Peptides against a protein of PDB entry 3ZOQ. Designs and how they scored, part 174

Target 1, 223 residues: chain A of PDB entry 3ZOQ
Amino acid sequence: QLLQDSWWNQLKEEFEKPYYQELREMLKREYAEQTIYPDSRDIFNALHYTSYDDVKVVILGQDPYHGPGQAQGLSFSVKPGVKQPPSLKNIFLELQQDIGCSIPNHGSLVSWAKQGVLLLNTVLTVRRGQANSHKGKGWERLTDRIIDVLSERERPVIFILWGRHAQMKKERIDTSKHFIIESTHPSPFSARNGFFGSRPFSRANAYLEKMGEAPIDWCIKDL

## One batch from the design tools (peptide; made by RFdiffusion4, then SolubleMPNN)

Design b2_p26_8_s3 (from b2_p26_8, 20 letters changed)
Fold by OpenDDE base, seed 4:
Structure b2_p26_8_s3 (fold): chain B 223 residues (1-223), chain A 26 residues (1-26)
Amino acid sequence: as target 1 above (223 residues)
Amino acid sequence: EEEEEERRREEERRRREEQAYNESQL
């Protein structure tokens, strides 16, 4: 099966739907004819690292980084040895100011994913050098279903929604059960308008503690 | 008038954040 059991039980019906078959055929052509990111084996890394039942926090991104070697299949995350993108640098600056973590020498957020932080992009693939090139091809329908099945879950989830693209998904989230942390996007163009000082990491941990769950260790060790 | 201006300012802020996000991927 394509996914581990907990996600497969939630999403198996989506993979049989015509929209996903069309998406799959599109992706086959794209990967054959173009340089596509991430690597095809890394597309579902967010779901591989964080099971449906283990999701504590969701951080929504738009689409993968479109530069060579960057995308890991995790929102905002870059492979070790890759220069930290501007938004990720601002995430680490806020992390330092919020809870005192050192800025790591790499941009991999895999340690968050392994603790139950679902690092989900709404679009899971991109052409090299062409941001949003796979927008409107079917990924959004699948990732909307991911949000829906998390919203339907009895155990509460914390959604961190940076900027408008993520905040547009708020309508799919049952706010009677789930917690939302909203701010402007960590992009250099928006971070000073509310992202800095928003303290999403300490706020997320405060909600986790209130729910009787273990907090996230947001601090990332150097490699 | 204030409510229309606030809605317009929110919509402009909206478009700028989306554009800023797209530019931040470069």
Scores: peptide ipSAE 0.063, ipTM 0.642, DockQ to the pose 0.524; fails the geometry check
Fold by OpenDDE base, seed 2:
Structure b2_p26_8_s3 (fold): chain B 223 residues (1-223), chain A 26 residues (1-26)
Amino acid sequence: as target 1 above (223 residues)
Amino acid sequence: EEEEEERRREEERRRREEQAYNESQL
């Protein structure tokens, strides 16, 4: 099976649907004819690192980084040794101001994913140098279903929704059960309009503590 | 009136730049 059991039980029906089969055939052509990111084995890394039952927090991104060696199948995250993109730098600046974490010497968020932070992009692949090149190809329907099955879960989830694209998913989230943390995007163009000072990390941990769950260790160690 | 139009144009420009940046995932 494509996914671990907890996610497979929630999503298996999606993989049988025509839209996903069409997406899969499109992706086969794209990976054969173009340079596509992330590596095909890394597409579902967010679901591999964080099981359905282990999800505590969701951070929504749009699509993967489109530069060589950057994307690792996790929203906002870059592989070790890759220069931190501007938005990720601002995420770490807010993390430092919010809870006092040092700025890490790398941009890998795998440590968050392993603690139950689902780092989900709404589109899971991209062509080299072509942002949003795989928009509207079927990924959004699958990732909407991921949000839906999390919203349907009895155990509460915290959704961190940075910027308008992520906030458009709010209509799919049962706010009677789940918590939403909203701000402007960490982009240099928007961060000063509400992202900085939004304190998403401490707010997320405060909700986890109220739920009787272990908080996330958001501080990232140097490699 | 001119200050409000300039302010609206700057807000629109900033919104477009924000969208373009968000789309680029940089």
Scores: peptide ipSAE 0.049, ipTM 0.623, DockQ to the pose 0.334
Fold by OpenDDE base, seed 3:
Structure b2_p26_8_s3 (fold): chain B 223 residues (1-223), chain A 26 residues (1-26)
Amino acid sequence: as target 1 above (223 residues)
Amino acid sequence: EEEEEERRREEERRRREEQAYNESQL
């Protein structure tokens, strides 16, 4: 099966729907004819690292990094050895100011994913050098369903929504059960307008503790 | 008219944030 059992049970019906079959056929052509990111095996890495039941926090991104070797199927995350993109640098600056973590020598957020931080993009693929090239192709319907099934879950989730694109998903989140942390995007163009000083990491942990859950170790070790 | 202007402003802001995100990937 495409996903591990906990996600497959939630999403299996989506993969049978015409929209996803059309998306799949589009992706087959794109991967054959173009350079597409991430690697096809890495598309669902967010769901591979964080099971449906283990999700504690969701961080929504838009679409994958479109440069060589960057995207690894996790929002904002880059593979080891890749230069940290500007938004990710700002995420680490806020992490340092919020909870005192050192800035890591790499940009991999896999350690967060393994702790229950779902690093989900709303669009899961991109053509090299062409941001949002796979927008409106069907990914948004699947990722909306991911948000929906998490919103329907009885066990609370914390949604971190940076910028308006992510915040547009707020209407799908049952705020009677789930908590939302909103700020401007970590991008250099918006970070100074509210992302810096938003303290999403300590706030997320405070909510986890209030829910009786273990906090996230947000500090990332050097490689 | 106000609803159309508000929709236009929201769409323009969405495009700016999308652009800012895209530029953050470079």
Scores: peptide ipSAE 0.046, ipTM 0.636, DockQ to the pose 0.672
Fold by OpenDDE base, seed 1:
Structure b2_p26_8_s3 (fold): chain B 223 residues (1-223), chain A 26 residues (1-26)
Amino acid sequence: as target 1 above (223 residues)
Amino acid sequence: EEEEEERRREEERRRREEQAYNESQL
């Protein structure tokens, strides 16, 4: 099976649907003919690192980084040794200002994922050098279902929605049960318009504590 | 009125820049 049991139980029916079969056939061609990111084994890393039951926080991204060695199947995250993209740098700046974490010497957010932070892109693959090249190919339907099944979960989830693209998913979230943290995107073009000072990390932890859950250790150690 | 239009134009520019950046994945 493609996923661990907790996610498989929630999503197995999606993988049998025509849209996903078409997506899969598209991806087979793309991976054979083009350079596609992330590695095919890393496509579902967000779901591999964070089980359905272990999700505490969701951070939505758009699609993977399209440069060599960058994408690792986690939103905003880059592989160790990769230069931090500007948005990620701003995330770490806000992290520092919010809760005093040092800026890490790498951009891997795997430590968050392992703690229950689902780092989900809405589109899970991209062609090298071509942002949004796999938009509208079926990923959004699957990732919408991921949001839906989390919204349906009894145990509350915290959704961190940076920028309009992520905020468009709010309609799928039962806000009577789940918590939403919204701001402008961490992009250099928008960060000063509300992302900086939004304190998403401390706010998320405050909700977790209110729910009687362990907070996230957002601080990332150097490698 | 001019300040509101300028503000609107600036907000629209910022939105376009944000979108372009987000789409570029840089």
Scores: peptide ipSAE 0.056, ipTM 0.636, DockQ to the pose 0.369

Design b2_p26_8_s4 (from b2_p26_8, 17 letters changed)
Fold by OpenDDE base, seed 4:
Structure b2_p26_8_s4 (fold): chain B 223 residues (1-223), chain A 26 residues (1-26)
Amino acid sequence: as target 1 above (223 residues)
Amino acid sequence: DEEEKEKEEEERLLEEEEKAFELSQL
């Protein structure tokens, strides 16, 4: 079994479909012939850390970081010891301004994932040095299904949609049941146009409290 | 359409950010 039971029950039919089999065969070739990120064992880390039932918040990313040692199968997150990318730096700046968290000495968001923050990229693999190199290869169909099954879940989810790419997924979300937090992307190219001051962390926790759920401890401890 | 153009532009900017960051690490 590829995934834990809660996700497997939701996604098992996808893995049997031709598109996913083709994707899998493509990935086998890619990993054999090229440097692909993340490590193959880490591709589904978002689903490993956060079960289907434990999802409280979803943060959508595009695709993994394409530099050595960066990607760990979680959107925006980098492995400990890796320099924080500009977008992640801005995320932590907003976190500090929003709820007073200190800037961590690392970029790992695993602590969020373990609390029910699904850090999902729409594309789950990338070639070294080639952003979006695995776009349109089948990942989007699987990750769309992930969004769909979360949208169908009775227990509400909070979707944090930074930038246009993530916001395109809003059409798949039942907004009568789920909550959406939208702003511009944390990228230096867009952060000053709405991301800064958007206070997504406190807003997410406000929704969680309204639902009678425990808030996320967004503050990340130093390693 | 203009909406698609804006989405594509954002995607391009994100790709450029990632590339620029990689180059800054050399």
Scores: peptide ipSAE 0.060, ipTM 0.739, DockQ to the pose 0.206
Fold by OpenDDE base, seed 2:
Structure b2_p26_8_s4 (fold): chain B 223 residues (1-223), chain A 26 residues (1-26)
Amino acid sequence: as target 1 above (223 residues)
Amino acid sequence: DEEEKEKEEEERLLEEEEKAFELSQL
């Protein structure tokens, strides 16, 4: 099977649907003919690091970074040794201001993923140098289903929705069971309009504590 | 990082376009 058992049980029907088969065939061509990010083995890293049952928090991104060596299959995250993108730098600035974490010397958010933070992009692949190049190709239908099955889960989830693109997914979330943290996007173009000072990390942990769950250790150690 | 800056600008434009579209439907 492609995914961990918990995700496979939730998503197996999607993989049999025509839209996903078409997406898969498209991706086979794209990876053969173009430079596509992330590496094909890393596409589902968000689901690999965070099982369906272990999801505590969801952070939605748009699509992967489109520069060489950046994307690692986790929203906002970059591989160790890669310069932190502006949005990620702002995430760490807010993290520092919110809960006092030091700014790490790398941009890998794998430690969050391993704690139950699903770092999900709505589109899971991108062509080199072409942001949103795989928009509308079928990923959104799968990732919408990921949101849906989490929304249907009895155990509550916290959704952190930065920017309008992520916030458009709010209609799919049962707010009677789940919590939503919204602000502007961490991008330099929007961060000063509400992201800074939004304190998403402490707010997420406050909800986790209220639910009787262990909080996320958001602080990232240097490598 | 210029590539990321371009991506962020494109994302911003998309958000603005989507907002404009919603407002046009009122």
Scores: peptide ipSAE 0.029, ipTM 0.603, DockQ to the pose 0.048
Fold by OpenDDE base, seed 5:
Structure b2_p26_8_s4 (fold): chain B 223 residues (1-223), chain A 26 residues (1-26)
Amino acid sequence: as target 1 above (223 residues)
Amino acid sequence: DEEEKEKEEEERLLEEEEKAFELSQL
């Protein structure tokens, strides 16, 4: 199976829908004719690292990094050896200020994903050098369904919504069951307007503790 | 729609950041 059983049970109906078949055929052409990121095997890495039942926290991104070797199928995350993008640097600065973590020597957030942090982009593929090139092609319908099935889950989830694009998804989240942490985006263009000092990491852990869940170890070890 | 314009502006800012990062890797 392409996905873990827990996600397959939630999403199987989507994969049979015409929109997803059209998306799949589009992606086959795109990957054959152009350089697309991430690698086709890494598209669903967020769902591979974090099962439906294991999701504790969701961090929404827009689309993958469009540079060579950057994207690894996780929002904001870059492969080891890749220079940290500006937004990711600001995420680590806030992490340091919030809970005292050291700035890691790499940009991989895989350790978060393995602990139940779903690092989901709303669009899961991009053309090289063309930000948002796969916007409106069907990914948003699938990722909206991912948010919906998490919102429908009885066990609470924490949604971290940085910036307006992520915050647009708030209408799909049952706030009677789930917790939302909102701030401006970590981008250099917006981080000083509310992201810095928002303390999303300690706040997320405080909610997890209140729910009787194990907190996330947000501190990333050097490689 | 002001909300749509605000969303478009944020998307543009993200695209500009990504482009700036790409250029910094050259």
Scores: peptide ipSAE 0.031, ipTM 0.659, DockQ to the pose 0.201
Fold by OpenDDE base, seed 3:
Parts: sequence; C-alpha cells; structure tokens
Structure b2_p26_8_s4 (fold): chain B 223 residues (1-223), chain A 26 residues (1-26)
Amino acid sequence: as target 1 above (223 residues)
Amino acid sequence: DEEEKEKEEEERLLEEEEKAFELSQL
C-alpha cells in the first residue's frame, strides 16, 4: 500500500537515502527467512490511517508486539480477537478513570488512528518472539524524521510521551508550537508511578479545544 | 503464560528505557 500523498511529500527524500535502502534490503531478507511482525503490508498502518495533515495527536511506542497476530502497525494496538497486553489494559483503565469510557472487548485502536491519533512506534518491525530485534537497523532515523516534520508543521500537534524511551524524543519537538503530555509508561511496572491519574485523554482534548479543533472520541465501541 | 511473557517483555523494555535515559543524562 502506497503512503498517502501528504506523508510521501514529507518523507520521499528519506526513502532515497542509503540507510533506508539498506533497511529495505534487510527487511526483504528478514521477511523471506523469518517470521516478522507486523505483516509487511501493515508496517506503515499508522501513516495509512492518519495523514500528515490530519495528525492531531501522536502516541509513541517502542516496537511492535512480537507474538502471533498481535501487531497491526499501530503502537499499543492489537488486532481484534487478540488478548489485550498488560500495558493496553492499563491504558483502558486510565481511559475509564479519566473520561468514563467503558473498557472495550478488544484492543484495536484503529478508531483513534482514524480520528488523527498517530500511533507510531519508533521501530516498525520485529522478529517473532524477539523484542527489539530490529532496533538500530534504520527505523529510528525514519521515525525521527516523522517527528521532525510534524514538529516543523505550523498546525500544532499534541505528543503523548509515555515512558523514558518516548520522552527522549522531546528534544525534537518544538514546544513553542506543540504540546507535550508526559507520564510514566502504562506498563504494570511503571503505571502506578505516574501513568494512572495522568489523564492524558482529557488533557489532549482540552488542548484540541483550545486550538479550535474537534476533540478525539477516545471511547472505543465493542465489536 | 502469554500474559506473563508480555509482562516480562514490557519489563525488559522499561529496563532498556531506563538505561537509555541514564545514558542520555550523562
């Protein structure tokens, strides 16, 4: 699937660079020789669901889930019918406490993506059962560029940065134009240290309203 | 078992995040 024109215009120069060509060739080998997630057609789903111009909110993840059928090219999101990972469960718990949404019977965040929530991992692929196996292979340079071009955009963006990995990207964000919501990671190991009670959803919507934009409907309907 | 594996991976990710943060502050 081709990138939307808005993203292509922002990223076309990256795709011509040696690092990305090397990454592409690596990925071709990986997908041929091993089980890689997500499906190759789903790698850029975050960009497919949310155009460059339509981005309202960015939620950064690290890398895709490495279990069968989990990853769908969106940070924290899992395909319908897949058990919700612990961090995602905590996201929904905070969502319920923050704005009163019911906990959905699935883990798909596609409804957020369609509303302008860019669910971006910094690394976009992973080997089955091998977390961070594609770290340092070139994805970070591309995803840094995605952050950069959003930071350069005149229309403000809200960046939700859960945990230290995501927060390391703060230096790339022009805080004179853009808003940042920071907390600890939703993981069970960190959620009680600041994620719970951080109210990122209501805070994001408050910023959107201040900008004169439509808020996100964060509530996810059951399937 | 799958949920425990996911928790372990999330813990590992957090550990990596902490290390990366520590290195960046130095």
Scores: peptide ipSAE 0.028, ipTM 0.588, DockQ to the pose 0.049

## One batch from the design tools (peptide; made by RFdiffusion4, then SolubleMPNN)

Design b2_p27_1_s1 (from b2_p27_1, 15 letters changed)
Fold by OpenDDE base, seed 3:
Parts: C-alpha cells; sequence; structure tokens
Structure b2_p27_1_s1 (fold): chain B 223 residues (1-223), chain A 27 residues (1-27)
C-alpha cells in the first residue's frame, strides 16, 4: 500500500536508494518462501495510522511479534483476540498506576496510533518463530530516517524510549526541540528496574499540554 | 568506543530477553 502523502514526501528518497531496493527484494523472497509477520499490507501500519504531521508521541519497539496472528504493524500492539504478551501487560499495569486506566480485554493500541502515537518498530518484519530474523537487512536505515525527519520537524515530538535498544536512538534526536522519556524496558526481565513508576503516559501528556497540544487519551476501551 | 560497545551489549541483552519472553508466551 502507498504511504500517506506526508510520509511519502519525507521518505521518497529512501525508497529509491539501493539498500531499500535490496530490502524489498529480500522481503519478496521471504514472504514467498516463509511465513513472515506482519501481513505485508500491515508493514507500514504505524505510518498509515499516524501521518508525519500528526505525530505527537513516538514509542520505539525492536521488531514485530513472531507468533501467529499477533503483529499488526504497531510496536507492542497485538490484534484483538490475541493474548497480551507479558511486556504489553506491564505497559497496561503502568498505565493503570500512572493515570488510572482500566486494563483492556485486548492488546490493540490502534486507538493510540489514531491520536498521534507513532508505534514504530526499528525492524518492521520478522520470520515466524524467529525474533530479529530480519535485523540488519535495511529496516534500521529506513527507521533511522523516520526518526531523523521527525527530529528535523519544527513542531516538537515526544520520544518514549523503553530499554537500551530504543535509547540508542537518542543521539539522533534534537533535544533542543524534542522531549525524551526514558526508562527500562517493560519486559518482566527489566520492568521492576525502572519501567514501573516511570509514569510515561502522564509525563507525555504534561509535555503535550505545555506545548499547547491536546493530550493523548491513553485509556483503551474493551472490545 | 568502549561506551558504544557497552551500549551495544546492553541492547543485545535486552533483545535476547525479549526473544525469551516471546518464546515462553507462545508455549
Amino acid sequence: as target 1 above (223 residues)
Amino acid sequence: SEVEEEEKKRAEAEEEARKKEEEEELK
């Protein structure tokens, strides 16, 4: 599917570069020969739901969930009817403690995306059952460019950087214009070391209000 | 640099931790 015009204008030069053409050819082979997630039409869902101009908040993930029916092209998000992964459960626990939201009966973060939360993975595809199988294949260069063009934007952005992988992108962000919220990753292996109690949702909204922007309604309704 | 190498190792460790988490959830 074609990207929205706002993203196309920012990224069109990348799509013409050899690295992206090589990535595309690799992906064509992968989708033909193996089970790849998400569905090919969902790869750019983060950009589909949140235009370049509408980005208020960025939440960086690593790569998509690699189980059947999970990934929907949004970082940390799972399709309705899919069991919430442990990291996502911890995100909702922090959301509840931070701003009092009820834990939803599903794991879809589409409502955040529609409000201007760019749910971007640094790698946008994965082989079934093989986490990071598409690491180092060209996605990181494209997603770095996404971060760069957002950093270059005059209108401020809030970057939520959970864990070291996401925090490595901090060097690409102009902190004179943009805000960064950092903590440990929501994974059960790290959440108790700083993610819990980090209050990223209320802090993000506080920055939005300071900027004269509408806050995000982080609370997710049951389906 | 030493700092960059340390950060890379930390990032890799988090990626491995996430992989294990997802593998356990899919059982």
Scores: peptide ipSAE 0.062, ipTM 0.660, DockQ to the pose 0.131
Fold by OpenDDE base, seed 5:
Structure b2_p27_1_s1 (fold): chain B 223 residues (1-223), chain A 27 residues (1-27)
Amino acid sequence: as target 1 above (223 residues)
Amino acid sequence: SEVEEEEKKRAEAEEEARKKEEEEELK
């Protein structure tokens, strides 16, 4: 896959490292032998939609949805026509409560990505029906580097860290330059313990305004 | 780790919630 020049300049050294070559060979076998999500062409969609320089906000996910037709290479996002997963429904409920957006009739977050919201999973592939099946295979090292190069950027970034998995990445973020919004995960398991009422969308926009940047239009139009 | 166990439980809860919703939709 061809990355945008801005990301390539930041990540080119990673792609030459043994761990990434091993990951690539693993993925070739996995995609050949079983059903892997997302489509191989969509693995880097988060980087395709949001250039390194255009990143305003980062939302970290764990790994892709493992059901047919769901994953589109963006954290929490599902393709149009796919039923909204419970966590995504809760994201939209918080969005409505926070800033008054209507709940969209689809689960695609592409409109956020196009505005500079990097929808990054820490693991970028999964086996069908097997959550976290590609954990510890090398993706985390690459995505840690993505976080690192964003942390090193002079222009501030807002990191939205839902749940403990995402919050573990806080140690990699220079909080002298960057802003962190953290809460419990939007999952039904944890949403009532702090995600609801956390108002991440208005808080993110408030930081963007303080930085003199255009806010994100978080409201998603129906398709 | 405790963190991994919590995230696993979160993922499992997400999956179980999804399954329940799908089951209700199919009734």
Scores: peptide ipSAE 0.029, ipTM 0.617, DockQ to the pose 0.716; fails the geometry check
Fold by OpenDDE base, seed 2:
Structure b2_p27_1_s1 (fold): chain B 223 residues (1-223), chain A 27 residues (1-27)
Amino acid sequence: as target 1 above (223 residues)
Amino acid sequence: SEVEEEEKKRAEAEEEARKKEEEEELK
């Protein structure tokens, strides 16, 4: 199986559809002919770290980082030893201001993923140095389905939607069951317009507690 | 830099999303 049982049961029909087969064939060519990120084994890391049933929070990103060694299959996250991108630095600044966490010496968000934070990009691959190069190739249809099956889930989910690109997915979310936290994007171009001071981490935990679920330990330890 | 270009592309995607929302509101 490509995915663990919980996700496979939700997504198996998608993998049989023509659009996904075409995407798969495209990706085979791309990985053979160009440098593609993340590593092919890491494409579904968000789903590997966080099962369908274990999802508590979703954080939507656009597409993977396109620099060498950066992307690890998790939205906004970078591999240990990689310099924190500006958006990620701003995420940690807000985290510090929101709930008092120290800024970690690395940019890996794996600890969030392991706690039920689905760090999902809408597009799961990118060409080196070419942001959005795999936009409109089929990933969005799969990731829309991921959002849909989470929206259909009885147990509530918290969706953190930073920026308008992520907020466009709100129409797919049953707000009668699920909670949405919205702000501007953490990018330096938008963070001062509402991301800073939005307190998404404490707000997410407040919803989790209201649901009777364990809050996320958002604080990231140094490596 | 590559990092700056990535952040620029994110900002462009935000602006594109805004334009789409405005177009939908006009319908």
Scores: peptide ipSAE 0.171, ipTM 0.742, DockQ to the pose 0.033; fails the geometry check
Fold by OpenDDE base, seed 1:
Order: C-alpha cells, then structure tokens, then sequence
Structure b2_p27_1_s1 (fold): chain B 223 residues (1-223), chain A 27 residues (1-27)
C-alpha cells in the first residue's frame, strides 16, 4: 500500500480519481526527465510519520524546498546536515522565545512528526531550483482532502496556519470543533508583522492540555 | 469577491517572498 492503513482508509478513493492518476503520470515524467524533490519515496513522509488517528497538530506549508538534499517530505523541515532556511530559523527563534527551547544544530522536524504534528505541504513535489513548479498539478486537491478528513474527525485537531496561503484553508476547517492558531508567515519578509510573539507552540500545548491530551515536546535535540 | 481577490494576491505575494528567500539562500 502507498500509505499506512489509517490514511489509506481516508484517502483511498482519491487515488482512484482521474486527477490523481494524471498527477501520477505527470510525476513519472517529471522524475524521469528532471530532478524532483523530495525523493519519490519521501513524498508522503508527513503521512508516514503521523497516522490519521495520531494527528494532534497540523502545520501547513506550501511546497517542498527545491535545493539538493533539503526536502524530506515534511513542511518546513530539512534533512540533517542541510543549512536551516531563513523561515525555519525564525520558527526556531519563536520556539526559543515561546517555550525556551534551544536552537537545534539541524533542521529536521521528524521529532514533531513522530509526536503527532502533521507537517503537510499543500504541494508535495517540486522541480530543482523552481519553487512552486508543481503548483496546480493535482496535489492541492489531495491535500485539501487531507484537511477535510481531519476536519471531519471527531477528535479535535489544532491547525497552525502561518501566512495567507495556509490561512486560505481555514474555510475547510470546522472551527467549532478544531482549534486554529494563525499568524503571519515565519519568512523574514513577514515574521516581524505577527509571527514573532505569536507563541504557537505554547498555545498548541495549552489546547492539547485542555483536551486532555499529552502536549508536544517541541524542543529538538541536537544530532 | 474583492476580499477574496485581495487575499489571493496576498497569498501570491507570500509565495513570491518565499521563492526569493529560497533563491537567495541557494546563491
């Protein structure tokens, strides 16, 4: 199976739809003809690390990093040994200011994913050196469905929506049942306009505690 | 609506900002 059982049960119908078949055929060509990120085996890492039932928090990104060795199928996350992108650096600065975590010596957010933080990009692939090159190719429909099935889940989810792109997904979220944490994007171009001081990590944990769930250990250990 | 179009434009501007950020980092 492409996905673990919990996600497969939620998404299996999408994979049979024409749009996804077309996306798959497109991706086959792209991976054959160009350098595409992440590795094809890592495309669904967000769903691999965080089962449908285990999702506590969702952090939405746009599309993968388009540089060599960066993308690992998780929003904002980079593989160990990769320089932290500016947005990720700002995430760690806010993390430090919010809850006192040290800035890690790497940019891997896998530890969050393993705790139930779904690190979902809206678009799950990109061409080398071409940001948003796979925008509008079908990924958005699948990832919208991911948001939808989470919104439909009885157990509440916390959605962290940084920036306008992520915030546009709010219309798909049942805000009577789920919690939304919104701020400007962590990008240097927007972080000072509301991201810094937004304290998304402590706020997320406060909601988890209110729901009687274990909080996320947001602090990332050095490798 | 006009509001929706403005939000779309803001989202596009954010995408462009991110793209520029990533391009500067890779240089």
Amino acid sequence: as target 1 above (223 residues)
Amino acid sequence: SEVEEEEKKRAEAEEEARKKEEEEELK
Scores: peptide ipSAE 0.060, ipTM 0.715, DockQ to the pose 0.133

